# Peptides against a protein of PDB entry 4U39, part 48

Target 1, 302 residues: chain A of PDB entry 4U39
Amino acid sequence: SIKVIGVGGGGNNAVNRMIENEVQGVEYIAVNTDAQALNLSKAEVKMQIGAKLTRGLGAGANPEVGKKAAEESKEQIEEALKGADMVFVTAGMGGGTGTGAAPVIAQIAKDLGALTVGVVTRPFTFEGRKRQLQAAGGISAMKEAVDTLIVIPNDRILEIVDKNTPMLEAFREADNVLRQGVQGISDLIATPGLINLDFADVKTIMSNKGSALMGIGIATGENRAAEAAKKAISSPLLEAAIDGAQGVLMNITGGTNLSLYEVQEAADIVASASDQDVNMIFGSVINENLKDEIVVTVIATG

## One batch from the design tools (peptide; made by RFdiffusion4, then SolubleMPNN)

Design b1_p12_5_s2 (from b1_p12_5, 5 letters changed)
Fold by OpenDDE base, seed 1:
Structure b1_p12_5_s2 (fold): chain B 302 residues (1-302), chain A 12 residues (1-12)
Amino acid sequence: as target 1 above (302 residues)
Amino acid sequence: GRRVILLDNPLP
């Protein structure tokens, strides 16, 4: 089974966005120290952590409170994660609960033997230096606790949205990028393709790889596959080129009109941008909500 | 060597 855990406010907003976009084949768990915020979650499973420590009033933007809250609730987290083959831990780094609790939850998942993937954001520079410093500490702790850590630099989202985009919409786009990172991997496993990706193949590429980079490309029209692939490998979300990656996961999602030729064309572009000895997994996904769009998600590991 | 695995979803 695949479980997605949203940790704190940012992680729970991302989980809500995943549920709203009907990401299939995953179980959703919302975790928070703030009981009022947790009640707004759309997740089926809602877990308040650190009830004794925080009394449901949240972590006060202190990562040490978030950490201790997850430690207090360790047994309940273990029970909720039991039997998962894969666990996604999603959080907005820089806050109290997400920054402190996400590494603890990730370690619990890893200790249970699940393939543990972190999908987290760095705060925008405008959120201030304190949040950036807290996020750096949380990301460092996540890197030690996961098999693969995808870090989304929110400042790079400003390069893919209109300059006049309201701040609230920029945060919604961060939630959407977190969704795309989780969905880009989960769809490769949860959707039975012509070639059964043995969960073993995903596990081989993602196990103990540390930091990963994610690129996303979206295009429409006659050359949409090639354009989406080119946008993915040149995505502003990539802090480095994919040519040095030891493993690449590629998801090619389209509507019912997605052709095998388009899948092959997109795969060849990503392949040509990667090392010759790289292990590459390509998934094609049909999403009926994508009429004329192709979405290419590339995750580079190692 | 480079291993490429293509997954095709069944058409709905």
Scores: peptide ipSAE 0.014, ipTM 0.447, DockQ to the pose 0.463; fails the geometry check
Fold by OpenDDE base, seed 3:
Structure b1_p12_5_s2 (fold): chain B 302 residues (1-302), chain A 12 residues (1-12)
Amino acid sequence: as target 1 above (302 residues)
Amino acid sequence: GRRVILLDNPLP
């Protein structure tokens, strides 16, 4: 089974966005120290952590409270994660609960033998230096606790969105990018497509790889596959080129009109931008909600 | 050679 755990406010917003987009074949778990915020989750499984420590009043933006809350609730987290083959841990780094609890939850998942993937955001620079410093500590702890850690630099979202985009929409786009990171992987395993991936090959690419980079490209029109692939490999979300990655995971998602030629064209572009010795796996997913759009997600590991 | 792996097996 695949489990997606949203940790704290940002992680729970991402999980809500995944549920709203009907991400298939995954179980959703919402984790928070704030009981009122947790009640707003759309997840079937809602777990309040650190009930004794926090009394459901949240972590007060303190990562140590988030950490201790997850430690207090370790046995409950273990039971919720039991039998998962893969666990996505999603969080907004820089807060209290997400920053402190996500590494603990990830370690629990990894210790249970699940392929553990972190999908986390760095805070925007405007959220202040304190959040950036807390996020850096949380990301470092996540890196040790996961098989693969995808870090989304929120400031790079400002390069993708219009300059007039309201701050609230920038946060919604961060939640959407978290969704795309989880869905781009989970669909390869859980969603039947033109080209399915087995869990063993995903595990080969993602197991004990540490930091990963994610690029996303979306295009329409006659050259949509090539354009989407080019946008993915040049995505502002990539902090570095995919050149030199030891592994590449590619998802090509399209509507019912997605052709094998388009899949091949997109795969050839990503392959050509990757090292010759790269272990590349690619899947193709059909999403009936995509009309004329192709979405290419590239995850570079190693 | 670049190994393109087409995987057909859904998780049980």
Scores: peptide ipSAE 0.018, ipTM 0.454, DockQ to the pose 0.170; fails the geometry check
Fold by OpenDDE base, seed 2:
Structure b1_p12_5_s2 (fold): chain B 302 residues (1-302), chain A 12 residues (1-12)
Amino acid sequence: as target 1 above (302 residues)
Amino acid sequence: GRRVILLDNPLP
């Protein structure tokens, strides 16, 4: 089974966005120290952590409180994650709960033998230096606790959106990018297709790989596949080029009019931008809601 | 329903 665990405010917003977009074949778990925020989760499983420590009032933006809250609730987290083959841990880094609890939850998932993937955001520079420093500590702890860690630099989202985009919309876009990172992988495994990825193949690419980079491209029109692929490999979300990656996961998602030629064209572009010895796995997903859009998600590991 | 098509890596 695949489980997605949203940790703290940002992680729970991302999980809500995944549920709203009907990401299939995954079980959703919402974790928070704030009981009021947790009540707003759409997840089937809601877990308050650190109830004794925080009394449901949240972590006060302190990562050490988030860490201790997850440690207090370890047995409950183990029970909720039990029997998962794969666990996505999603969080906004820089806060209290997400930064402190996500590494503890990830370690619990890994110790249970699940393929553990972190999908986390770095805070925007405008959120201030304290959040950036807290996020750096949380990301460092996540690297040790996961098999693969996808880090989304929120400042790079500002390069994709209009400069006039309200701050609230920039956070919604961060939730969308977190969604795309989880969905880009989960759809390859959980959605029955013409060819299913063996979970073994995903496990080979993602096990003990450390940091991963994610690129996203969206396009429409006659050359939409090629344009989406080019946008994905040149995505501002990529902190580096994918040419040095040991493994690449590619998801090509389109409407019912997605052709095999378009899938091949997009795959060839990503392969050509990758090392010759790269272990590339690609999947195609039909999403009836995309109509004429193609979405290419590239995850580079190693 | 979502259909996933995996393309086997046709790289030689």
Scores: peptide ipSAE 0.007, ipTM 0.394, DockQ to the pose 0.139
Fold by OpenDDE base, seed 4:
Structure b1_p12_5_s2 (fold): chain B 302 residues (1-302), chain A 12 residues (1-12)
Amino acid sequence: as target 1 above (302 residues)
Amino acid sequence: GRRVILLDNPLP
């Protein structure tokens, strides 16, 4: 089974966005120290952590409180994650609960033998230096606790959106990018297809790989596959080029009109931008809602 | 229904 655990405010907003977009084949768990915020979660499983420590009042933007809250609730987290083959841990780094609790939850998932993937955001520069420093500590702790850590630099989202985009919409776009990171992997495993990824193949690419980069490209029209692939490999979300990656996971998602030629064309572009000796796995997903759109998601590991 | 096509083979 695949479980997605949203940790703290940002992680729970991302989980809500996943549920709203009908990401299928995954179980959703919302974790928070704030009981009022947790009540707003759309997740089936809602877990308050650190009830004794915080009394449901949240972590006060202190990562040490988030950490201790997860440690207090360790047994309940273990029970909620038990039997998962794969666990996505999603959080906004820089806060109290997400930054402190996400590494603890990830370690619990890993210790249970699940393939543990972190999908986290770095805070925007405008959130201030304190959040950036807290996020750096949380990301370091996540790297040790996960098999693969996808880090989304929120400042790069500002390069994709309009310069006049309100701060609230920039956060919504960060939640959407977190959704795309989880869905780009989960759809490869959970969606029955013409060719299914063996979970073993995903496990081979993602096990003990440390940091990963994610690129996303969306296009329409006659050259949509090539354009989407080119946008994915040149995505502002990629802090580095995909050259030098030891592994590449590619998802090509299209409508019912997605052709094998378009899949091949997109795969060739990503392969040509990757190292010759790269272990590349690619999946094609049919999503009837995409009509004429193609979405290419590239995850570079190693 | 959603279909996934995974190409296991390295591009020739």
Scores: peptide ipSAE 0.007, ipTM 0.376, DockQ to the pose 0.131; fails the geometry check

Design b1_p12_5_s3 (from b1_p12_5, 5 letters changed)
Fold by OpenDDE base, seed 4:
Structure b1_p12_5_s3 (fold): chain B 302 residues (1-302), chain A 12 residues (1-12)
Amino acid sequence: as target 1 above (302 residues)
Amino acid sequence: GKRVEILDNPLK
């Protein structure tokens, strides 16, 4: 089974976005120290952590409180994650609960033998230096606790949205990019396509790989596959080029009109931008909601 | 699915 655990406010917003977009084949768990915020989650499973420590009043933007809250609730987290083959831990780094609890939850998932993937955001620069410093500590702790850590640099989201985008919409886009990171992997396992991957393929590319970068490309029209692939490998979300990655996981998602030729064309473009010795795996997913769009997601590991 | 809520809020 695949479980997605949203940790703290940002993680819970991302999980809500996944549910709203009908991401299939996953179980959703919402975790928070704030009981009122947790009640607003759309997740099937809701877990309050650190009830004794916080009394449901949240972590006060303190990562040490988030950490201790997850430690207090370890047995409950273990029971909620039990039997998962794969666990996505999603959080916004820089806050209290997400930054502190996500590494603890990830370690619990890993200790249970699940393939543990972190999908986390760095805060926007406008959130201030304190959040950036807290996020750096949380990301460092996540690296040790996961098999693969996808880090989304929120400042790069500002390069793909309109310059006049309100702050609230920038946060919504961060939630959407977190959704795309989880869905781009989970769909390869859970959603039939033209080329299916098994869980063993995904495990081979993601197990003990450390940091990963994600690129996304979307296009329409006659050259949509090539354009989507080119956008994915040049995505602002890639803090580095995919040249130098030891592994590449690629998702080519299209509507019912997606052809094997388009899948191959997109795969060839990503392969040509990757190292010759790269372990590249790719899957194809059919999503009827995309109509004429192709979405290419690239995850570069190592 | 069946919603499972694990909430231990002493204020409720």
Scores: peptide ipSAE 0.009, ipTM 0.462, DockQ to the pose 0.014
Fold by OpenDDE base, seed 1:
Structure b1_p12_5_s3 (fold): chain B 302 residues (1-302), chain A 12 residues (1-12)
Amino acid sequence: as target 1 above (302 residues)
Amino acid sequence: GKRVEILDNPLK
């Protein structure tokens, strides 16, 4: 089974966005130290952590409180994650609960033998230096606790949205990019397409790889496959080029009109941008909600 | 006391 665990406010907003977009084949768990915020989650399983420590009042933007809250609740986290083959841990780094608890939860998943993937955001620079420093510490701890850590730099989201985009919409876009990172992987396993991958294929690319970068491209029209692939490999979300990656995981998602030719064209573009010795795997997914759009997601590991 | 409280989903 695949489990997605949202940790703290940002992680739970991302999980809500995944549920609203009907991401299939995954079980959702919301984790928070704030009981009122947790009640607003759409997840099937809602877990309050650190009830003795925090009394449901949250972590006060302190990562050490988030860490201790997850440690207090270790046995219940183990029970909730038991039997998962894959665990996604999603959080907005820089806060109290997400930054402190996400590494602890990731380590619990890894110790249970699940393929453990972190999908986390760096805070926007405008959120201030304190959040950036807290996020850096949390990301360092996540790298040690996961098989693969996808880090989304929120400042790069400002390059893909309009300059007049309200701050609230920029946060919603961060939640959407977290959704795209989880869905881009989970759909390869859970959702049939023209080229199916199994869990073993994904595990070969993602097991013990450390940091990963994600690129996303969306296009429509006659050259949509090529355009989506080019946008993915040149995505502002990629802090580095895909050249030099040891592994590449690619998702090519389209509607019912997605052709095998379009899949091959997109795959060839990504392969041409990658090293010759790269271990590249790609899957094709059919999403009936996509009409004329193709979405290419690229995850570079190593 | 309970270390973790699992809340009911109000949407179910």
Scores: peptide ipSAE 0.009, ipTM 0.473, DockQ to the pose 0.017
Fold by OpenDDE base, seed 5:
Structure b1_p12_5_s3 (fold): chain B 302 residues (1-302), chain A 12 residues (1-12)
Amino acid sequence: as target 1 above (302 residues)
Amino acid sequence: GKRVEILDNPLK
């Protein structure tokens, strides 16, 4: 089974966005130290952590409180994650609960033998230096606790959105990018397409790889496959070129009119931008909601 | 209705 665990406010917002976009084949768990915020989760499983420590009042933006809250609730986290083959841990780094609890939860998932993937955001620069420093510490702890860690630099989202985009919409876009990172991987396993991957293929690319970069491209029209692939490999979310990556996981998602030619064209573009010795695995997914759109998601590992 | 399982309900 595949489980997605949202940790703290940002992680729970991302999980809500995944549920709203009908991401299939996954079980959702919402974790928070704030009981009121947790009640707003759309997840089927809701877990309050650190009830004794925080009394449901949250972590007060302190990562050490988030860490201790997850440690207090270790047995409940273990029971909720038990029997998962794969666990996605999603969080907004820089806060109290997400920053402190996400590494503890990730380690619990890994110790249970699940393929453990972190999908987390760095805070925007406007959220202040304290949040950036807390996020850096949490990301460092996540690297040790996961098989693969996808880090989304929120400041790069500002390069994709209009300059007049309200701050609230920039956070919604961060939640959407977290969704795309989880869905781009989970759909390869859970949603049959033209080219199916098994869990063993995904595990080969993602097991013990450390940091990963994600690129996303969306296009329509006659050259949509090529345009989406070019946008993915040049995505502002890629802090570095995919050149030098040891592994590449690619998802090519389209509507019912997605052709094998379009899949091959997109794969060839990503392969041409990668090292010759790269272990590249690609899958295709059919999503009827995309109609004429193609979405290419590239995850570069190593 | 979605079964909300609250694993640690401090009100119990």
Scores: peptide ipSAE 0.014, ipTM 0.503, DockQ to the pose 0.014
Fold by OpenDDE base, seed 3:
Structure b1_p12_5_s3 (fold): chain B 302 residues (1-302), chain A 12 residues (1-12)
Amino acid sequence: as target 1 above (302 residues)
Amino acid sequence: GKRVEILDNPLK
């Protein structure tokens, strides 16, 4: 089974966005120290952590409170994650609950023997230096607690959105990028396509790899596959080129009109941009909600 | 599906 656990405000917003986009084949868990915020979750499973410590009043933007809250609720987290083959831990880093609790939850998932994937954001620079420093500490703790950690630099989202995009929409786009990171992997396992991957294939690329980078490309038209692939490998979300990656996981998602030729064309472009000795695994997904769009997601590990 | 609210630990 695949479980997605959203931790704190940003993680819970991402989980809500996943549910709204009908990401299939996953169980959703919302975790928070704020009971009022947790009530707004769309997740089937809602877990308040640190009820004794916080009384449901949240972590006060303190990562140490988030950490202690997860430690207080360890047994409940273990029970909720038990029997998962794969666990996605999603959070916005820099806050109290997400930054402090996500590494603890990830470690619990890993200790249970699940393939544990972190999908987290770095805060925008405008959120202030304190959040950036807290995020750096939380990301460092996440690296030790996961098999693979995808870090989304929120400041790079400002390069892909319109300059007039309101701050609130920039946060919504961060939630959407978190969704795309989880869905780009979970769909390869849970959603049939033209080329299906098994869980063992994904585990080979993601097990004990540490930090990963994610690129996303979306295109339409006659050359949509090639354009989407080129956008993915040159994505602003990639803090480095995919050149030098030890492993590449690629998802090619299209509508019912996705052709095998388009899948091959996109895969060849990503392979040509990767090292010759890279372990590249690619799958295709059919999403009936995509009309003329192709979405290419590339995850570079190692 | 049944919303399982894991709120209060019933072992209080």
Scores: peptide ipSAE 0.010, ipTM 0.463, DockQ to the pose 0.014

Design b1_p12_5_s4 (from b1_p12_5, 5 letters changed)
Fold by OpenDDE base, seed 5:
Parts: C-alpha cells; sequence; structure tokens
Structure b1_p12_5_s4 (fold): chain B 302 residues (1-302), chain A 12 residues (1-12)
C-alpha cells in the first residue's frame, strides 16, 4: 500500500489538495499538533500528535515542540503506517510541527521498511530569516530519515506565477507543486498507463538516493509532448540541471489520446538532457481529466 | 460519508 502523510499546516494543505484532485491508489493521513487545524483536514485518518505536550494548541512555530510531539505519539504513528510499502511524508518546512515532526515520522516509516519519500517546501524569503533557518535544520534532519527527499524551493514558484499573484495564491501553488510531486510518483505505481512501472522499479531509483530535484512541464497542441518535456527539464523548480543526476524518474501523463510516439518523444528529450550513464526510468499515465494536456514530471536523484 | 478516524484525541 501507498500512504501519504501530511505533517503540520502546510503538509495538511497539500493533502487536502491531493484529495481535491482525486489522486488515486493512496491512503491519506493528516498529522498535526493543532487540533482545530486538524479538524479541517479532508483525510480519512487524522492524528493529533503531542496531545500531552501541546494540549492541541499547536507547536508555537518551535521545531523542538514538533519533534517532541511526534516522539510522544510514536506508537500511534507506527500503527498508522504499519503495512505500507511506500510512505510519502509531505510538509511545509520552517514551521513548528512540519519542521520538527516530519523527520521523526519519516524515520518511523523507514524503520518499518517502507520506501520513504519526503516531499517538502522551503519557505518563501518573505516569510523571514527565522523560518529559512528552521527549514534548513528540518531539511537536514529529513535527509537522514528518508530514502529520497524532494525539496521544492518556494521562491522559484514566484518565477512561474505572475508578479501580481497574491501571497495566498503563491501558497496554493506551493500546495499544488507538493501534490504534483506526490502524484507524479504514486500514479506510476497506482494508475496504469501505456508504460507501467512496478514498485520495484521505483524503489531502484528512489532507495537511499538522498536529495532530489523536481521539474514539471505542461503543454498542449501538436508538439505538446516535446514542449512539456523541454519545460520539465528547464523548470525553475530545478535548482540545478538534470545533467549529473545518478537517476531520473519520469512521468508522462496525458489524456486518452496520448500516443506511444508522444511518450517516446518526451523520453528522448529527457534522456538527451541527462548523462549517458544515468539510470532513467519512465512511465506513462492516462488521466481523462487532462483532455489535450500533457504533463511531464521529472525527478532527478543523486 | 468518509469515515473519520481521530487518533489520540484528548477529548476522548
Amino acid sequence: as target 1 above (302 residues)
Amino acid sequence: GKRVEILDNPLE
């Protein structure tokens, strides 16, 4: 089974976005120290952590409180994650609960033998230096606790959106990018397409790989596959070029009119931008909601 | 309706 665990406010917003977009084949768990915020989750499983420590009042933007809250609730977290083959841990780094609890939860998942993937955001620069420093500490702890850590630099989202985009919409876009990171991987396993991957293929690319970068490209029209692939490999979310990556996981998602030619064209573009010795695995997914759109997601590991 | 399971609810 695949489980997605959202940790703290940002992680739970991302999980809500995944549920709203009908991401299939996954079980959702919402974790928070704030009981009121947790009640707003759309997840089937809701877990309040650190009830004794915080009394449901949240972590007060302190990562040490988030860490201790997850440690207090370790047995409940273990029970909720038990039997998962794969666990996605999603969080907005820089806060109290997400920053402190996500590494603890990730370690619990890994100790249970699940393929553990972190999908987290760095805070925007406008959220202040304190949040950036807290996020850096949390990301460092996540690297030790996961098989692969996808880090989304929120400041790069500002390069994709209009300059007049309200702050609230920038956060919604961050939640959407977290969704795309989880869905781009989970669909390769859970949603059959033209080219199916098994869990063993994904595990080969993602097991013990450390930091990963994600690129996303979306296009329509006659050259949509090539355009989507080019956008993915040049995505502002990629803090580095995909050349030098040891592994590449690629998802090519289209509507019912997605052709094998389009899949091959997109794969060839990503391969040409990668090192010759890279272990590249690609899958295709059919999503009827995309109609004429193609979405290419590239995850570069190592 | 979606089954909501609340784990470690201090109100319980």
Scores: peptide ipSAE 0.009, ipTM 0.476, DockQ to the pose 0.014
Fold by OpenDDE base, seed 3:
Structure b1_p12_5_s4 (fold): chain B 302 residues (1-302), chain A 12 residues (1-12)
Amino acid sequence: as target 1 above (302 residues)
Amino acid sequence: GKRVEILDNPLE
C-alpha cells in the first residue's frame, strides 16, 4: 500500500490538493498539532499529535515542539503507517509542526521498512530569515530519515508564476507542486499507462538516494511531448542540471490520445540530457482529465 | 458517509 502523510499546515494543504485532484491508489493521513486546522483536512485519517504537550493549540512555530509532539504520539504514528510499502511524507518546512514532526514521522516509516519519500518545500524568502533557518535544520533532519528527499525551493515557484501573482496564490502553487511531486511518483505505481512500472523499479531509483530534485514540464500542440520534456529538464525547480544525477525517474502523463511515439520522444530527450551511465526509469500514465496536455515529471536522484 | 475515524488517543 502507498500512504501519503501530510504534516502540519503546509503538508495538510498539499494532501487536500491531492484529494481534490483525485490522486489514485493512495491512502491519506493528515497530521497536525493544531486540532482546529486538522478538522479542515479532507483526509480519511486525521491524527492529532502531541495532545498532552500542545492541548491541540499547535506548535507555536517552534520545531522542537513539533518534534516532541511526534515523539509523544510515536505509537499512534507507527500504527497508522504499519503495512505501508511506500510512505510519502509531505510538509512545508520552516514552521513548527511540519519542520519538527516530519523527520520523526519519516524515521518511523523507514524503521517500519517502507520506502520513505519526503516531498517538502523550502519557505519563500519573504516568510523571513527565521523560517529559512528552521527549514534548513528540518531538511537536514529529513535527509537522514528518508530514502529520497525531494526539496521544492518555493522561491523558484516565483519564476514560473506571473509577477502579479498574489502571495496567497504563490502558496497555492507550492501546494500544487507538492501534489505534482507525490502524484508524479504514485501514478507510476498505481495508475496504468502505456508503459507501466512496478514498485520494485521505483524502489531501485529511490531507495537510499538522499536528496532529489524535481522538474516539471507541461505542453500542448503537435510537439507537446518534446516541449514538455524540454521544460521538465530546464525547470526552474531544478536547482542543478540533471546531467549529474545518478538516477532519473520520469513520468510521462497524457490523456487518452497519448501515443507511444510521444512517450519515446520525451524519454529520448530526457535521456540525452542525462549522463550516459545514468540509471533512468520511465513510465507513462493515462489521465483522462488531461485533454491535449502532456505533463512530464523528472525526479533526479544522487 | 465517509467515516472520519479520529484516532483518539486510547489513553484518555
Scores: peptide ipSAE 0.008, ipTM 0.454, DockQ to the pose 0.014
Fold by OpenDDE base, seed 4:
Structure b1_p12_5_s4 (fold): chain B 302 residues (1-302), chain A 12 residues (1-12)
Amino acid sequence: as target 1 above (302 residues)
Amino acid sequence: GKRVEILDNPLE
């Protein structure tokens, strides 16, 4: 089974976005120290952590409180994650609960033997230096606790949205990018396509790989596959070129009109931009909602 | 699906 655990406010917003977009084949768990915020989650499973420590009042933007809250609730987290083959831990780094609890939860998942993937955001620069410093500590702790850590630099989201995008919409886009990171992987396992991957393929590319970068490309029209692939490998979300990656996981998602030729064309473009010795795996997913769009997601590991 | 209760919610 695949479980997605949203940790704290940002993680729970991402999980809500996943549910709203009908991401299939995953179980959703919402974790928070704030009981009122947790009640707003759309997740089937809701877990308040650190009830004794916080009394449901949240972590006060303190990562140490988030950490201690997860430690207090360790047994409950273990029970909620039990039997998962894969666990996605999603959080916004820089806050209290997400920054502190996500590494603890990830370690619990890893200790249970699940393939543990972190999908986290760095805060926007406008959130201030304190959040950036807290996020750096949380990301460092996540690296030790996961098999793969996808880090989304929120400042790079500002390069793909309109310059006049309100702050609230920038956060919504961060939630959407977190959704895309989880869905880009989970769909390869859970959703049939033209080229299916098994869990063993994904495990091979993601197990003990450390940091990863994600690129996304979307295109329409006659050259949509090539354009989507080119956009993915040149995505602002890629803080580095994919040519340094030891592994590449690629998802080519299209509508019912997606052809094997388009899949191959997209794969060839990504392969040509990668190292010759790269371990590249790619899958194809059919999503009827995309109509004429192709979405290429690239995850570069190592 | 059947919504699971909030675990360890002292406010409930």
Scores: peptide ipSAE 0.007, ipTM 0.468, DockQ to the pose 0.015; fails the geometry check
Fold by OpenDDE base, seed 1:
Structure b1_p12_5_s4 (fold): chain B 302 residues (1-302), chain A 12 residues (1-12)
Amino acid sequence: as target 1 above (302 residues)
Amino acid sequence: GKRVEILDNPLE
């Protein structure tokens, strides 16, 4: 089974976005120290952590409180994650609960033998230096606790949205990018396409790889496959080029009109941008909600 | 045991 665990406010907003977009084949768990915020989650499983420590009042933007809250609730987290083959841990780094609890939860998943993937955001620069410093500490702890950590730099989202985009919409886009990172992997396993991958294929690319970067490309029209692939490998979300990655995981998602030729064209573009010795795997997914769009997601590991 | 509260989904 695949489980997605949202940790703290940002992680739970991302989980809500995943549920709203009907991401299939995954079980959702919402974790928070704030009981009122947790009640707003759409997840099937809602877990309040650190009830004795926080009394449901949240972590007060302190990562040490988030850490201790997860440690307090370790046994219940273990029970909720038991039997998962894969666990996604999603959080907005820089806050109290997400920053402190996500590494603890990730370590619990890894100790249970699940393939543990972190999908986290760095805060926007405008959120202030304190959040950036807290996020850096949390990301460092996540790297030690996961098999693969996908880090999304929120400041790069500002390059893909209109300059006049309200701050609230920029946060919604961050939630959407977190959704795309989880879905880009989970669909390769859970959703049939023209080229199917199994869990063993994904595990080969993602097991014990450390940091990863994600690129996303979306296009329509006659050259949509090539355009989507080019956008993915040149994505502002990629802080480094794909050249030099030890592994590449690629998802090519389209509607029912997705052709094998389009899949091959997209794969060839990504392969040509990668090192000759890269271990690249790609899957194709059919999403009936996509009409004329192709979405290419690239995850570079190593 | 350490108190963890699992909340029911209000949409169910």
Scores: peptide ipSAE 0.007, ipTM 0.405, DockQ to the pose 0.017

